# Peptides against a protein of PDB entry 4N78: the designs that were tried, part 84

Target 1, 186 residues: chain A of PDB entry 4N78
Amino acid sequence: HFQVICRLLGYQGIAVVMEELLKVVKSLLQGTILQYVKTLMEVMPKICRLPRHEYGSPGILEFFHHQLKDIVEYAELKTVCFQNLREVGNAILFCLLIEQSLSLEEVCDLLHAAPFQNILPRVHVKEGERLDAKMKRLESKYAPLHLVPLIERLGTPQQIAIAREGDLLTKERLCCGLSMFEVILT
Target 2, 155 residues: chain B of PDB entry 4N78
Amino acid sequence: MAELQMLLEEEIPGGRRALFDSYTNLERVADYCENNYIQSADKQRALEETKAYTTQSLASVAYLINTLANNVLQMLDIQASQLRRMESSINHISQTVDIHKEKVARREIGILTTNKNTSRTHKIIAPANLERPVRYIRKPIDYTILDDIGHGVKW

## One batch from the design tools (peptide; aimed at target 1 Y11 L169 C176, target 2 I109)

Design b2_p29_8_s3 (made by RFdiffusion4, then SolubleMPNN; from b2_p29_8, 18 letters changed)
Fold by OpenDDE base, seed 5:
Parts: C-alpha cells; structure tokens; sequence
Structure b2_p29_8_s3 (fold): chain B 186 residues (1-186), chain C 155 residues (1-155), chain A 29 residues (1-29)
C-alpha cells in the first residue's frame, strides 16, 4: 500500500502530505496533549517514593495504584489524550513507512538506471580472474547503453543540456543521503 | 522557407497551368490530325504524322507530369521536415517543463529532509582485556541441607 | 516517476540517432 501511495503521490504529493501531517502533529502536541500533560503534572504526586520491598510485588502495585488513582480514574485521559497520542504515533509510523517505501523505490530506480549511466556493479571475482579484465569487459558490454555520451555525440545542444539535467536528476535521489524521518523526530 | 514558397506559389501552380494548357494544345493537335486525315489524299502519310504528333504530345505530357510530381514530392518533404522540427521544439519545451517541475518538487520535499547522520559506528574497541568469562563453576547445590526440613523420606 | 527522466533520455537518444541516420542518408545521396 505504501509503495503505491509513493508512486501515486510522487515527490510533490509526499511533500504536501508530510507537511500537513507535521502540522497536525504539532497541533496535537501543542494543544490537547500539552493541556493534558499540564493537568497530569498538577495531579501527579510530588513525592513518590519507592515503597519498602517488604510489601512484596502486590503491595508495591497497590501502592502505586493508590498514588496514581486520580490519574487512572481520569476518564478523559484514556479517551482523548491516549487517542491523540495514538494519532501522533500513527502519523510518525506513516511517515516512517512512506520514507522506507520511497527509499526502496528510489533504490530500484537507481539500479535500473545504472547500466545507462556508466554505473557498474562491483563484480565478484572468482579466484584467479583479474578484476580489471572483468570490469573492462563489463564496461565494453554496457558502453553502447551510456546515454549521455551518445547524446553528446549525436544530439543538439538543447538535447545535450536536457540529457545532462535528466542524468543528474536520475542519479541524485533522496535515499543517497537525506532522511525525512529524522526531521519528524526532531 | 523561400523554396517552399516558390513551390507553393509558382512552381506547382505553374505546372498545373502547363498541364491544362497542354490539354488544350492536345485537343488542338487532335483536331488538326483528324482534319488532316480526312482531307489528305495520302491517308498513310497522315496516319504517320498523327503517330508522330501523338508520340510528341505524350512525351510532353509525361515530362510535365514528372516535373509536377517532383515538385509536389519536394514540397511534401519540406513540409515533413518542418513538422519534425516543430515536433522537436515541442518535445524540448515539454521536457524542460518536466525537469523544472521535478526540480520544484525536489526542493519542496528537500525542505522536509535532513542529512542522514551516518552514526559512525564507533568501533566497539573490544576492551583489550577480554575478561575471561569467569567460568561459572556450577557449585552442585547440596540438597542435604534440606534433609532436616519436613517429614521427607530419608533415602 | 524518476524513471521518467531515464525514459526521456532514451527518447532523446533515439531521436538523435534517427536524426543522424537521416543526415547520413541525405549525405549518401
């Protein structure tokens, strides 16, 4: 699903969706969640010491339950605050999954374009074969597929300019060094 | 452009007019040949003259048709070339627009990105002193300590 | 969508080849 969404939206659509999600998250965090957190901080016991270990696990649980009784009984916390936190969490997950899906698509595109851009994969050299000889053979094999040199030889100045820009746009992708998710976590 | 204009305005219309004039002339020649054949005492000679005029007329028409055909073909070639140039120009504009749109889109999404912090995996410097895992010597639990607790059967 | 630019480059290359072919044909004439 996320892969399809990435394909459908493209960079423009993803940017718009991400911006709107960030606005929503900001609104949730600075609005409702902040208000609940402030309220919870007011109700939170100022001094919550660890009970004596002699009370055992049940006694300790009961102690904390008693100390947090007012918080647990706050009905709006579960219905509204936790829901908003879930929405924030979902938004974060959505952004993560979109970025991952986009990265996969970009990597696939880079791999598909590589033979046409004189980007050759490192070939596993079997024992005894010269790496240089294999690389030269591969270079020779894929040389006719190199688009930019071909267009530079046969194309008009305008075509050459467009081809170079297209080549650059094909080589430079977000997955090469950029992260959207890190911005969201910030 | 000048060549195409000459073809369209002068050569092709001129060729068409020439063919029309040729038709008119052929009609006159035909009338002449018919009259000559009717009036001539030597019908064989008149027939041979008619054959000669017919051959000449056919050759003339063939020449005019060939000239006109070549001019039309040349016109079509020029027009085809112009169309191809226009197509190329349109494609160039379209491609330029697409590139521009992509650059804009990339800038927009780029604002939402940061450089991946390649966390240099700090080489976990293996502590030089691999503390030899203290061989957990399982001390056998001496269960005899429990022999005095409860009504258990002393085996 | 970025493969679109690869496709675009392929199309440009094909157009350039065709133009070169036509030019060669005209020169042979």
Amino acid sequence: as target 1 above (186 residues)
Amino acid sequence: as target 2 above (155 residues)
Amino acid sequence: MPLRFLQMMIEIAEEARERARRAAELAAL
Scores: peptide ipSAE 0.440, ipTM 0.807, DockQ to the pose 0.748
OpenDDE base, seeds 1, 2, 3, 4: peptide ipSAE 0.435, 0.434, 0.433, 0.435; ipTM 0.805, 0.805, 0.806, 0.798; seed 1 fails the geometry check

Design b2_p29_8_s4 (made by RFdiffusion4, then SolubleMPNN; from b2_p29_8, 15 letters changed)
Fold by OpenDDE base, seed 1:
Structure b2_p29_8_s4 (fold): chain B 186 residues (1-186), chain C 155 residues (1-155), chain A 29 residues (1-29)
Amino acid sequence: as target 1 above (186 residues)
Amino acid sequence: as target 2 above (155 residues)
Amino acid sequence: MPLKFLQQMIELREEALRRAAEEARRAAL
């Protein structure tokens, strides 16, 4: 689903969705969640001493239940605050999954374009084969697929310009060094 | 442009007129040959003349048709080439617009991105002094030291 | 979407090859 969403929205659509999600998250965090956190801080017991170990695990649990009774019974915490936190969590997860899906798509695109851009994968050399010889063979095999040099040789100045820009756009992708998710965490 | 205009305005219309005139001439030649054959005492000579005129007339018509056909083909080739050039130009404009749109989109999404902190794995600078593997003497953890810390159940 | 640019480059190559062939034909005449 996320892969399809990435394909349908493209960079522009993803940017718009991410911006709107960030606004929503910011609004939830600075508004409702902040207010509930402040309220919770007010109702939290100022002094929560560890009960004596003599009460055992059940007694300690009951003690904490009693100390946190006001928090646990705060109905708005369960209904509104947790829902808002879930929404924030879902938004973050959505952003993460979109970025991952986008990165996968970008990597696939880079891999598909690589033979046409003189980007050769490092070939595993079997024992006894010279890496250089294999690389030269690969280079010779894919040389006819190199688009930009062919267009530079045979194309018009306008075609060459478009090809160079297209080549650059094909080589440079977000996955090469940029992260959206890190911005969201910030 | 000049060649296409010449083909459209002069060569093809001229060829069509010539072909029409040739048709009219063929009819005249046929009438002449028929009359000549009827009036001639030497029917064999008249027949040979008719054959010669017929062959010449057919050859001329064939030539005119071929010339006209070639001119039409040339016209179509020129027009096709012009259309291809126009298509190419439109395509290049479209591609330029797409490139621009992509650049804008990338800028927009780029604002929402930060550089991946490739945490340079701190080269664990192996301490220069290979500390001799300190024989891990498993000192039994004396848990009795913790007996005085907290309300531990003295068993 | 990005493969669109690759496809465009392939098309540009084909166009360039076609033009070169046409020019070569014209020069041979």
Scores: peptide ipSAE 0.379, ipTM 0.802, DockQ to the pose 0.714
OpenDDE base, seeds 2, 3, 4, 5: peptide ipSAE 0.368, 0.368, 0.383, 0.379; ipTM 0.803, 0.800, 0.797, 0.804; seeds 3, 4 fail the geometry check

## One batch from the design tools (peptide; aimed at target 1 E172, target 2 I109 G110)

Design b2_p30_1_s1 (made by RFdiffusion4, then SolubleMPNN; its pose is not in this set)
Fold by OpenDDE base, seed 3:
Structure b2_p30_1_s1 (fold): chain B 186 residues (1-186), chain C 155 residues (1-155), chain A 30 residues (1-30)
Amino acid sequence: as target 1 above (186 residues)
Amino acid sequence: as target 2 above (155 residues)
Amino acid sequence: SAAARRAELERQQAQVDEALAILAKLMHLS
């Protein structure tokens, strides 16, 4: 589903969606959630000591449950604050999955473009074959497919310019060094 | 452009008119040949004359048709070339626009990106002081302070 | 002899008719 969304929206559509999600998340965090957190901090037990590790995970959980029982039972916290936190969580997950899907698409595009951009796959040298000879053979095989040099030789100046720009745009992908998710977390 | 205009406005219409005129002339020639053959005492001579006129007329019409056809073909070739040039121009514009749109889109998404940092996993420092559990005295939490936040039920 | 002359006249007439038919076809193509 996310792959389809990525393909449908493209970079622009994804950017718009991400921006809107960030606005929503920011609004939720700085608004309702922040207010609830501040209030909860005021009512939070001033002395909540770490339970002894001897109680194990279940005992620690029971201890915290007892300490926070009144807070957990607050109906408004559950209905409003936790719902907003869920929305934030869903937004973050959505962004992550979109980025992953986009990265996959970009990698596929790079792989498909590689023969046309003089990007040769890593040659697996079988035992007994000279790496250099195999590389030269591959280079010779794919040389006619090099788009930019081909257009530079046969094309108009306008076509050459477009080909170069297209080549650059094809090579420059987010997956090569950029992350959206890190920005979202920040 | 001048050649195309000449073909469209002068040569092709002129060729069509010439062909039409030839039709009327051929009818006259045919009538003449028929009458000449009927009236002539020397039927063989009249027949040879008819053959000569027929050959001449066929040659003339063939020439006119060929000339007209060539002019039409030339016109079509010029028009096809013009269309190809227009197509090329449109394609160039389209590609330029697409590249521009892509650049804009990439700038927009780029604002939402940062360099992939290999985050060094910092070791979570365990808090050293296991403070003794102080008996928690349950004080009733007054949640009325939250009534002003959201759709709080005013009791 | 008279039959041969008639046959020759008919051949000549057929040739003339064929020539005229060719001319007529050419006229319809214009």
Scores: peptide ipSAE 0.020, ipTM 0.581, DockQ to the pose 0.007
OpenDDE base, seeds 1, 2, 4, 5: peptide ipSAE 0.017, 0.015, 0.018, 0.017; ipTM 0.592, 0.589, 0.584, 0.577; seeds 4, 5 fail the geometry check

Design b2_p30_1_s2 (made by RFdiffusion4, then SolubleMPNN; its pose is not in this set)
Fold by OpenDDE base, seed 1:
Structure b2_p30_1_s2 (fold): chain B 186 residues (1-186), chain C 155 residues (1-155), chain A 30 residues (1-30)
Amino acid sequence: as target 1 above (186 residues)
Amino acid sequence: as target 2 above (155 residues)
Amino acid sequence: MAAELEERRREEERKVEEALEILARLMKLQ
C-alpha cells in the first residue's frame, strides 16, 4: 500500500501529506495532549517514596496503584488522551513507512538509470582476471548508452540543456543522504 | 513554406484542372473518332487513326495522373515534416514544464528533510537533584513470588 | 524545365506503349 501511495503521490503529493500530518501532530501535542499532561502533573503525588522491598512485587504494585488511583480513575485519560497519543503514534509510523517506501522507489530509479549515467556496478573478478581490464571492457560496452554525452554530441542546445537537467534530477535523490523521518522526530 | 504554398495553390489545383480538361478533350476525341469511322470510306485507316488517338490519350492521362500523384505525395511529405517539427517543439515544452514541476516538488519535500548524518545531540537535561546513587544491591530475583500471581500453571 | 518535362512525357508515353503492347498480346492469346 505504501509503495502504491508513493508512486501515485510523487514528491509533491508526499510533501503535502507530510506537511499536513505535521500540522495535525503539532496541534495534538500543543493542544489536548499538553492540557492532559498539565492536569496529570497537578494530580501527581508530590512525594512518591519507594516502598519497602519487603512488600514484594505485588505489594509494590498495589502501592503505586494506590498512589496513582486518581490518575487511573481519570476517565478522559483513557478515552481522549490515549486516543490522541495513538493518533500521534500512527502519524509517526505513517511517515516512517512512507519514507522507507519512497527510498525503495528511488533506489529502483537509480538502478534503472545507472547504465545511462556511466554508473557501473562492481564486477566479480574470476581468478586470473584483472579487475581493471574487466571494468574497462564494461565501460566500453556501455559507453554508447551514456545519454548526456550522446546528446551533447548529436543534440540541439535545447536538448542538451534538458538532458543535463534530467541527469541531475535523476542523480539527486533523497535516499542518497536526506531523511524526512529525522525532521519529524525533531 | 514557399514550396508547400506553390503545391497547394498552383500545382495541385492546376493538375486537377488539367485532368478535368483532359476528360473533356477525350470526350471530343472520342466523338471525332466515332464520326470519322462512320464517314470514312476506308474503315481500316479510320480504325488505325482511332487506335493512335487512344494510345496518345491514355499516355497523356497517365502522365497527368502521375504528375498530380507526385505533387500530392510531395505535399504530404512536407506536411509530415512540419508536423514532426511541431511535435518536437511540443515535446520540448512539455519536458521543460515537467522538469520545472519536479524541481518545485523537490524543493517542497526538501524543506521536510535533513541530512542523515546529523547526530541528534539529545541534551539529556540531567535532573538537578542527583538522586544519591542507591547502591544497587543485586538481590537474586525470587521468581517464586510470582507463582501466585496470574494464570500460571500451578504444578 | 520544359525540355525535361517533355523528356519525362516521352518516357511515360513509351512505358504506356509497352504496357499496351503487352495488353494487346494478352488479348490475342485469349
Scores: peptide ipSAE 0.015, ipTM 0.675, DockQ to the pose 0.011
OpenDDE base, seeds 2, 3, 4, 5: peptide ipSAE 0.012, 0.013, 0.006, 0.007; ipTM 0.679, 0.673, 0.676, 0.677; seed 3 fails the geometry check

Design b2_p30_1_s4 (made by RFdiffusion4, then SolubleMPNN; its pose is not in this set)
Fold by OpenDDE base, seed 4:
Structure b2_p30_1_s4 (fold): chain B 186 residues (1-186), chain C 155 residues (1-155), chain A 30 residues (1-30)
Amino acid sequence: as target 1 above (186 residues)
Amino acid sequence: as target 2 above (155 residues)
Amino acid sequence: EEARRRAELERQQAQVDEALAILSRLMKLS
């Protein structure tokens, strides 16, 4: 379960895993896959022109099949190369799913933290209720939960610093504007 | 510290000793009262004397117990306060370390991130502090954008 | 009065500690 993995690893663990996956992907791409691609390029027909349209689709296909017979029949391509590509694909998918799961977790964290950070939810106004009054009531309700102002009022300078830093860290999440997946695709 | 030491080393042990001595003394007083009652020709007077001694003894014991109890309570309060202070200090250190670790972690993971292609409404502003991922959004996050996601979270 | 003041200070510190603890939890640090 990716959510559990995200919770268990945290940012540090996820970072480490992602870095290692990137290394693996890089190794696969620059190693085995690259070698296969080079080999395939060597065996590619030097001259492969589009056959005449008069041959029709089946004839054209047969032509290319014949021209690429050595490549198609390359057994290692089907086994090792495709397996490596599958591994790369799996790594990418893993990263995607981790990021998605992390984003969900972060969203939950943001939502949970909101009452403590003077972030008020959208208020649904029922008929006959004034939005302003409801908002004011909500503000009053959550005012005691505003942690940073409380600590600023009662805490030591060191505690205030910790509180502010903690508050900032609580507010800042990857899901707000950062993507790991895009980096993986680069 | 001095007060706690005095309580631990002098007042409480002293109170315990006093209470113990009082117990011994009470036995003597009881024996005296019994003998006095038996030997006295005026039983009523002896009884009144016994009552007086009993009252005095009870008052004395009550005083000793109360004093000792108060000293123990005071000691416990001081110790509790010290423990709370230590706990606070430990928590402060722990939090400092944890925040630092989290910052490091975020830097590390931040290196693995790029800015999302966000709509015009959400600009990613780089923090001025180098210690923060350069690509962090500083602007107050409008969490309303998460409302659709939040509806799935039932509390 | 001094005892009351100390008690109040201790309460304030406790409140701060609690607030910090909540922040730590929100950050999932502990």
Scores: peptide ipSAE 0.400, ipTM 0.773, DockQ to the pose 0.476
OpenDDE base, seeds 1, 2, 3, 5: peptide ipSAE 0.018, 0.018, 0.013, 0.014; ipTM 0.654, 0.656, 0.652, 0.644; seed 2 fails the geometry check

Design b2_p30_2 (made by RFdiffusion4)
Pose (drawn by RFdiffusion4):
Structure b2_p30_2 (pose): chain A 186 residues (1-186), chain B 155 residues (1-155), chain P 30 residues (1-30)
Amino acid sequence: as target 1 above (186 residues)
Amino acid sequence: as target 2 above (155 residues)
Amino acid sequence: DETEEHIETVLEKASEFAKENEFSTFKTPP
């Protein structure tokens, strides 16, 4: 699903959705969640020690049950507090997962562009063979596929300018050195 | 474009009217052969001259049509090439707009991004100079090696 | 293994090219 969502939205669609999800998280954190956090903070026990191990686990469970009774009995703790938090959590997961799908989408695009952009994989080296001397030979084999230099050789200035722009857009993808989840959290 | 204007404004309309002139001039020439036969004292001579005019009328109508047909074809060939160049220009404009829309989309998501500081190194990196193997040499106990440390006491 | 090395090579070359241009397609000009 995320894979399809990434393809259909593109960069512009994903960006707007992320910007809108930030507005939703902001609306919830500074809104209903904040109201209920301030309310439950007062219902909270002003102080609460961690009992020594001497008291024993069953006596500590009893102590936490009494100290946190008002939290345990709060009627809207699930239907509101947990619900709102789940929405915020899902919004964060969407941003993370959608970025991962975008990364997979970009790397596959780059794999198909490599033949037309003079990007060769490492080649096997037998005895008496140097990669330096061989990679350059392989580059000659795929020389007719190098798109930008071919157009600069036979193309019109208009075709050349358009080729240079398209070649730039093809090679520059977010997965090459950019990320978003960090900015989302910040 | 100059050859097209010449075809559209003069040579086609002109060659076309020259065909209309043939329409009117041939009906006169048909009457003249009938009159020149009637006045003619020599019926055989007047028939050979009618035949001459018939053959000439045929050669003329075929020439006028051929000339006009070549012009119409040249016009269509030129117009076909115009559409060929125009489509090429429209495609470049389209590619240019596509590049622009993409730049706008990438600028929009670029706001939500930062550098991912990732690097690549080796599993093991040996030091530039490996530790020299130090030979063992026996030496006596020396109770003076600390004399210069702090407030020593020499003996 | 060879596929992984290919992917790393493609990403390394594309990354070097993108760093030279400072990811210009994702930045707004002045």

Design b2_p30_2_s1 (made by RFdiffusion4, then SolubleMPNN; from b2_p30_2, 11 letters changed)
Fold by OpenDDE base, seed 3:
Structure b2_p30_2_s1 (fold): chain B 186 residues (1-186), chain C 155 residues (1-155), chain A 30 residues (1-30)
Amino acid sequence: as target 1 above (186 residues)
Amino acid sequence: as target 2 above (155 residues)
Amino acid sequence: SEEEERIQTVLDEASAFAREHNFSTFRTPP
C-alpha cells in the first residue's frame, strides 16, 4: 500500500503530505498534549517516593495506583490525550513507512538505471576468473547502453541537455544520503 | 514553408487541372486520329501519325500523373516533417517542464530531509537555507543498507 | 506491392520519355 502511495504521490505529493503531517503533529504536541502534560505535572504528587521493596509488586502497584488515582480518573486524559498521542504515533509511523517505501523505489530505480549510467554491478568473481577480465567484459557489454554518451553523440543539443539533467535527477536520490525520518524525529 | 505553400496553392492544383485538360485533349486526339486515318489516302502515314500522337499522349499523361503524384507525396512528406518537428518541440517543452517540476518537488521534499551520515548530535539543524542546492553527496550508494529492511515487512 | 512497383517503374519510364521528347504538355492536333 505504501509503495502505491509513493508511486501515486511522487516527491511533490509526499512532501506535501509530510509537511501537513508535521504541522498536525506540531499542533498536537504544542496544543492539547502540552496542556495535558502541564496539568498532569501540577496534579502529580510532589513526593512520589519509591515504596519500600518490602511491599512486593502488587503492593507497589496499588500504591502507585492510589497516588495516581486522580490522574487515572481524569477522563479527558484517556479520551483526548491518548487519542492525540495515537495520532502522533500514527503520523510518525506513516512517515517512516513512506520513507521506507520511497527508499525502496528509489533503489529500484537506481538499479534499473545503473546499466545506462555506466554503473557496473559488483562482479562476484568465481574462483579462477580474473576480476579484471570480467570487468572489462562487462564494460564492453554495457558500453552501448550508456545513455548520456550515446545521446551526446547522436542527439541534438537540447536532447543532450535534457539527457544530462535527467541523468542527474536519476542519480540524485534521497536514499543516497538523505533521511526524512531523522528530521521528523528531531 | 514556401515550398509547401507552392505545392498546395500552385503545383498540385495546377497538376490536377492539367490532368483534367489532358482528358479532354485525349478525346480530341482520338477523334483526329480516327478521322485522319479514314480520310487519308496514305494509310501508312496516317497510322504512323496516329502512333506518334498516341505515344505522345500516353507519355504526357504518364508524366502528368507522375508529376502530380510526386508533388502530392512531397507535400505529405513536408507536412509529416513539420508535424514531427512540432512533436519534437512539444516533447522537449514537456520534458523541460517535467524536469523543472521534478526539481521543484525534490527541493520541497529535500527541506524535509537530513543527511544520514551526520552525527547524532540532536542539534535541530535549522533547515539549510533554501538556496543551496542540496548537493547530494554522491556517496557510492551502499545498497547494503536496504538489506536489513527487506526481511520483515511483507509489503 | 510488386504490381505497384511495376506501375511506378512504367510511369517513371514514360515520364522520362516524355521529358526527353518534351512531351510534358499535351500537343493538340491542328
Scores: peptide ipSAE 0.227, ipTM 0.594, DockQ to the pose 0.006
OpenDDE base, seeds 1, 2, 4, 5: peptide ipSAE 0.111, 0.095, 0.098, 0.066; ipTM 0.601, 0.598, 0.601, 0.591; seed 5 fails the geometry check

Design b2_p30_2_s2 (made by RFdiffusion4, then SolubleMPNN; from b2_p30_2, 11 letters changed)
Fold by OpenDDE base, seed 3:
Structure b2_p30_2_s2 (fold): chain B 186 residues (1-186), chain C 155 residues (1-155), chain A 30 residues (1-30)
Amino acid sequence: as target 1 above (186 residues)
Amino acid sequence: as target 2 above (155 residues)
Amino acid sequence: SAEEERRRTVLEQASAFAKEHNFSTFRTPP
């Protein structure tokens, strides 16, 4: 599904969606969540000492439950705050999945373009074959597919310019060194 | 453009008219040859003249047809070439626009990106004092006590 | 078709002949 979304939206659509999601997340964080957090901080027991380990896990849980009873019973926390947190979480997850899907598509595009851009795959040399000879053979095999040099030789100046720009756009992908998710997390 | 216009406005219409006129002329030639042969005392000469006119007429018609056909073909070739040039121009414009749109899109998404920090995995220096994992005997924490408080929002 | 090609060839030959003999225009008998 995310791959389809990435294909459908393209870079522009993804950017728009991501920007809007960031706005929503920001709004949620700075608005409702912040207010609830502040309120919770005010209501939080000032001295919540860790109960003695001797009470065991159930006793500790009961202790914390008692200390946080008022907070847990705060209906608005459960309904509004947790929903907003879920929305934030979903937005983050969405961004992550979109980025992953986009990266996958970009990698695929790069792989498909590689033969046309004089990017040769790392050849696994079988035992006994000279790496150099195999590389030369591959180079010779794919040499006719080098698009930009071919167009430079046979094309019009306008075609050459477009080919170069297209080549550059093909090479410059986000997956090569850029992350959207890291920006979302900061 | 001038050549195409000349073909469309002058050469092809002219050729069509000439061909039509030739049809009328052929009838005249035929009538002449028939009458000449009948009236001539020298039948051999009349026959030779008829042969000459026939050859000339056929050749002329062939010429007119061939010329007209070639002009039509030339016209079509010019038009095809013009269409190809137009297509090429449109394609170039389209590609330029697409590239531009892509660049804009990439800039827009680019502002939402940062360089992947190849952060060297800082060896999380495991604190040397591996406090012996106190075998936390996981006493089963009975979380049932929380069941009454947590209205499990069923996702 | 081979026949069309033959017809074309004949037409071209006739046309060439006409051109060579200046039969580009119909000469009407007197």
Scores: peptide ipSAE 0.123, ipTM 0.594, DockQ to the pose 0.006
OpenDDE base, seeds 1, 2, 4, 5: peptide ipSAE 0.027, 0.099, 0.068, 0.033; ipTM 0.590, 0.600, 0.595, 0.600; seed 5 fails the geometry check

Design b2_p30_2_s3 (made by RFdiffusion4, then SolubleMPNN; from b2_p30_2, 10 letters changed)
Fold by OpenDDE base, seed 2:
Structure b2_p30_2_s3 (fold): chain B 186 residues (1-186), chain C 155 residues (1-155), chain A 30 residues (1-30)
Amino acid sequence: as target 1 above (186 residues)
Amino acid sequence: as target 2 above (155 residues)
Amino acid sequence: SAEQEAIETVLEEASKFAKEHNFSTFRTPP
């Protein structure tokens, strides 16, 4: 599903969606969540001493439940604050999944374009074969597929310019060195 | 442009008119040959004259048809060439627009991105001198890093 | 293609003949 979304939206559509999600997240964090956090900080017991280990896990749980009873019973916390936190979480996950899907798509595009852009895969050298000889053979095999040099020889100046720009756009992808998710975390 | 216009407005219409006139003239020639053959005491001479007129008429018609056909073909070739040039121009514009749109889109998404902290980011020591175009040392994109993510089709 | 070539050959020969004999216009019988 995310792959389909990435294909349909393209870079521009993804950018718009990501920007809007960031705005929503920012609004939730700076607005409702911040207010709830402030309120919670005010009602939090100032001194919550760790109960004696002798109470065991159930006793410790009951102790903390009692100390936090007012917070747990705060209806707005359960309905509004937790919902907003879920929304933020979902937005973050969505951004992550979109980026991952986009990266996969970009990688596929790069792989498909590689034979036409003089990008050769590293060939596994079998025992007894020289790497250099194999690479030369591969270069020779794919040389006729190099699109930009072909157009440079046969095309008009305008076609050459377009081909070069297209080649550059094909090679330069986000997956090569850019991350959107890191910005979101920041 | 002048050649195409001449073909469309003068040569082709003129050729068509010439063929039409030729039809009328052929009828007159036929009538003449028939009358001449009937009235002539020397039928052999009349037949030879008819043969000469027939040959001339056929040659003339063939010439007119060939000339007209060649002019039409030439017209079509010129038009086809013009269409191809227009198509090329449109394609160029379309591609330019698409590239521009893609660049804009990439700028927009680029604002939302940061450089992946690859630990081995050799400090691209920005050489102090701003002016030298940063030779994009195309580090060969090691696509092998992506080998772990893509289910490589085991050929 | 062979028929087209034959037609073109006949037309070329006729055109050549017409040019050689100045048959570009019909001679009206006197």
Scores: peptide ipSAE 0.040, ipTM 0.588, DockQ to the pose 0.006
OpenDDE base, seeds 1, 3, 4, 5: peptide ipSAE 0.036, 0.040, 0.025, 0.026; ipTM 0.586, 0.585, 0.584, 0.582; seeds 4, 5 fail the geometry check

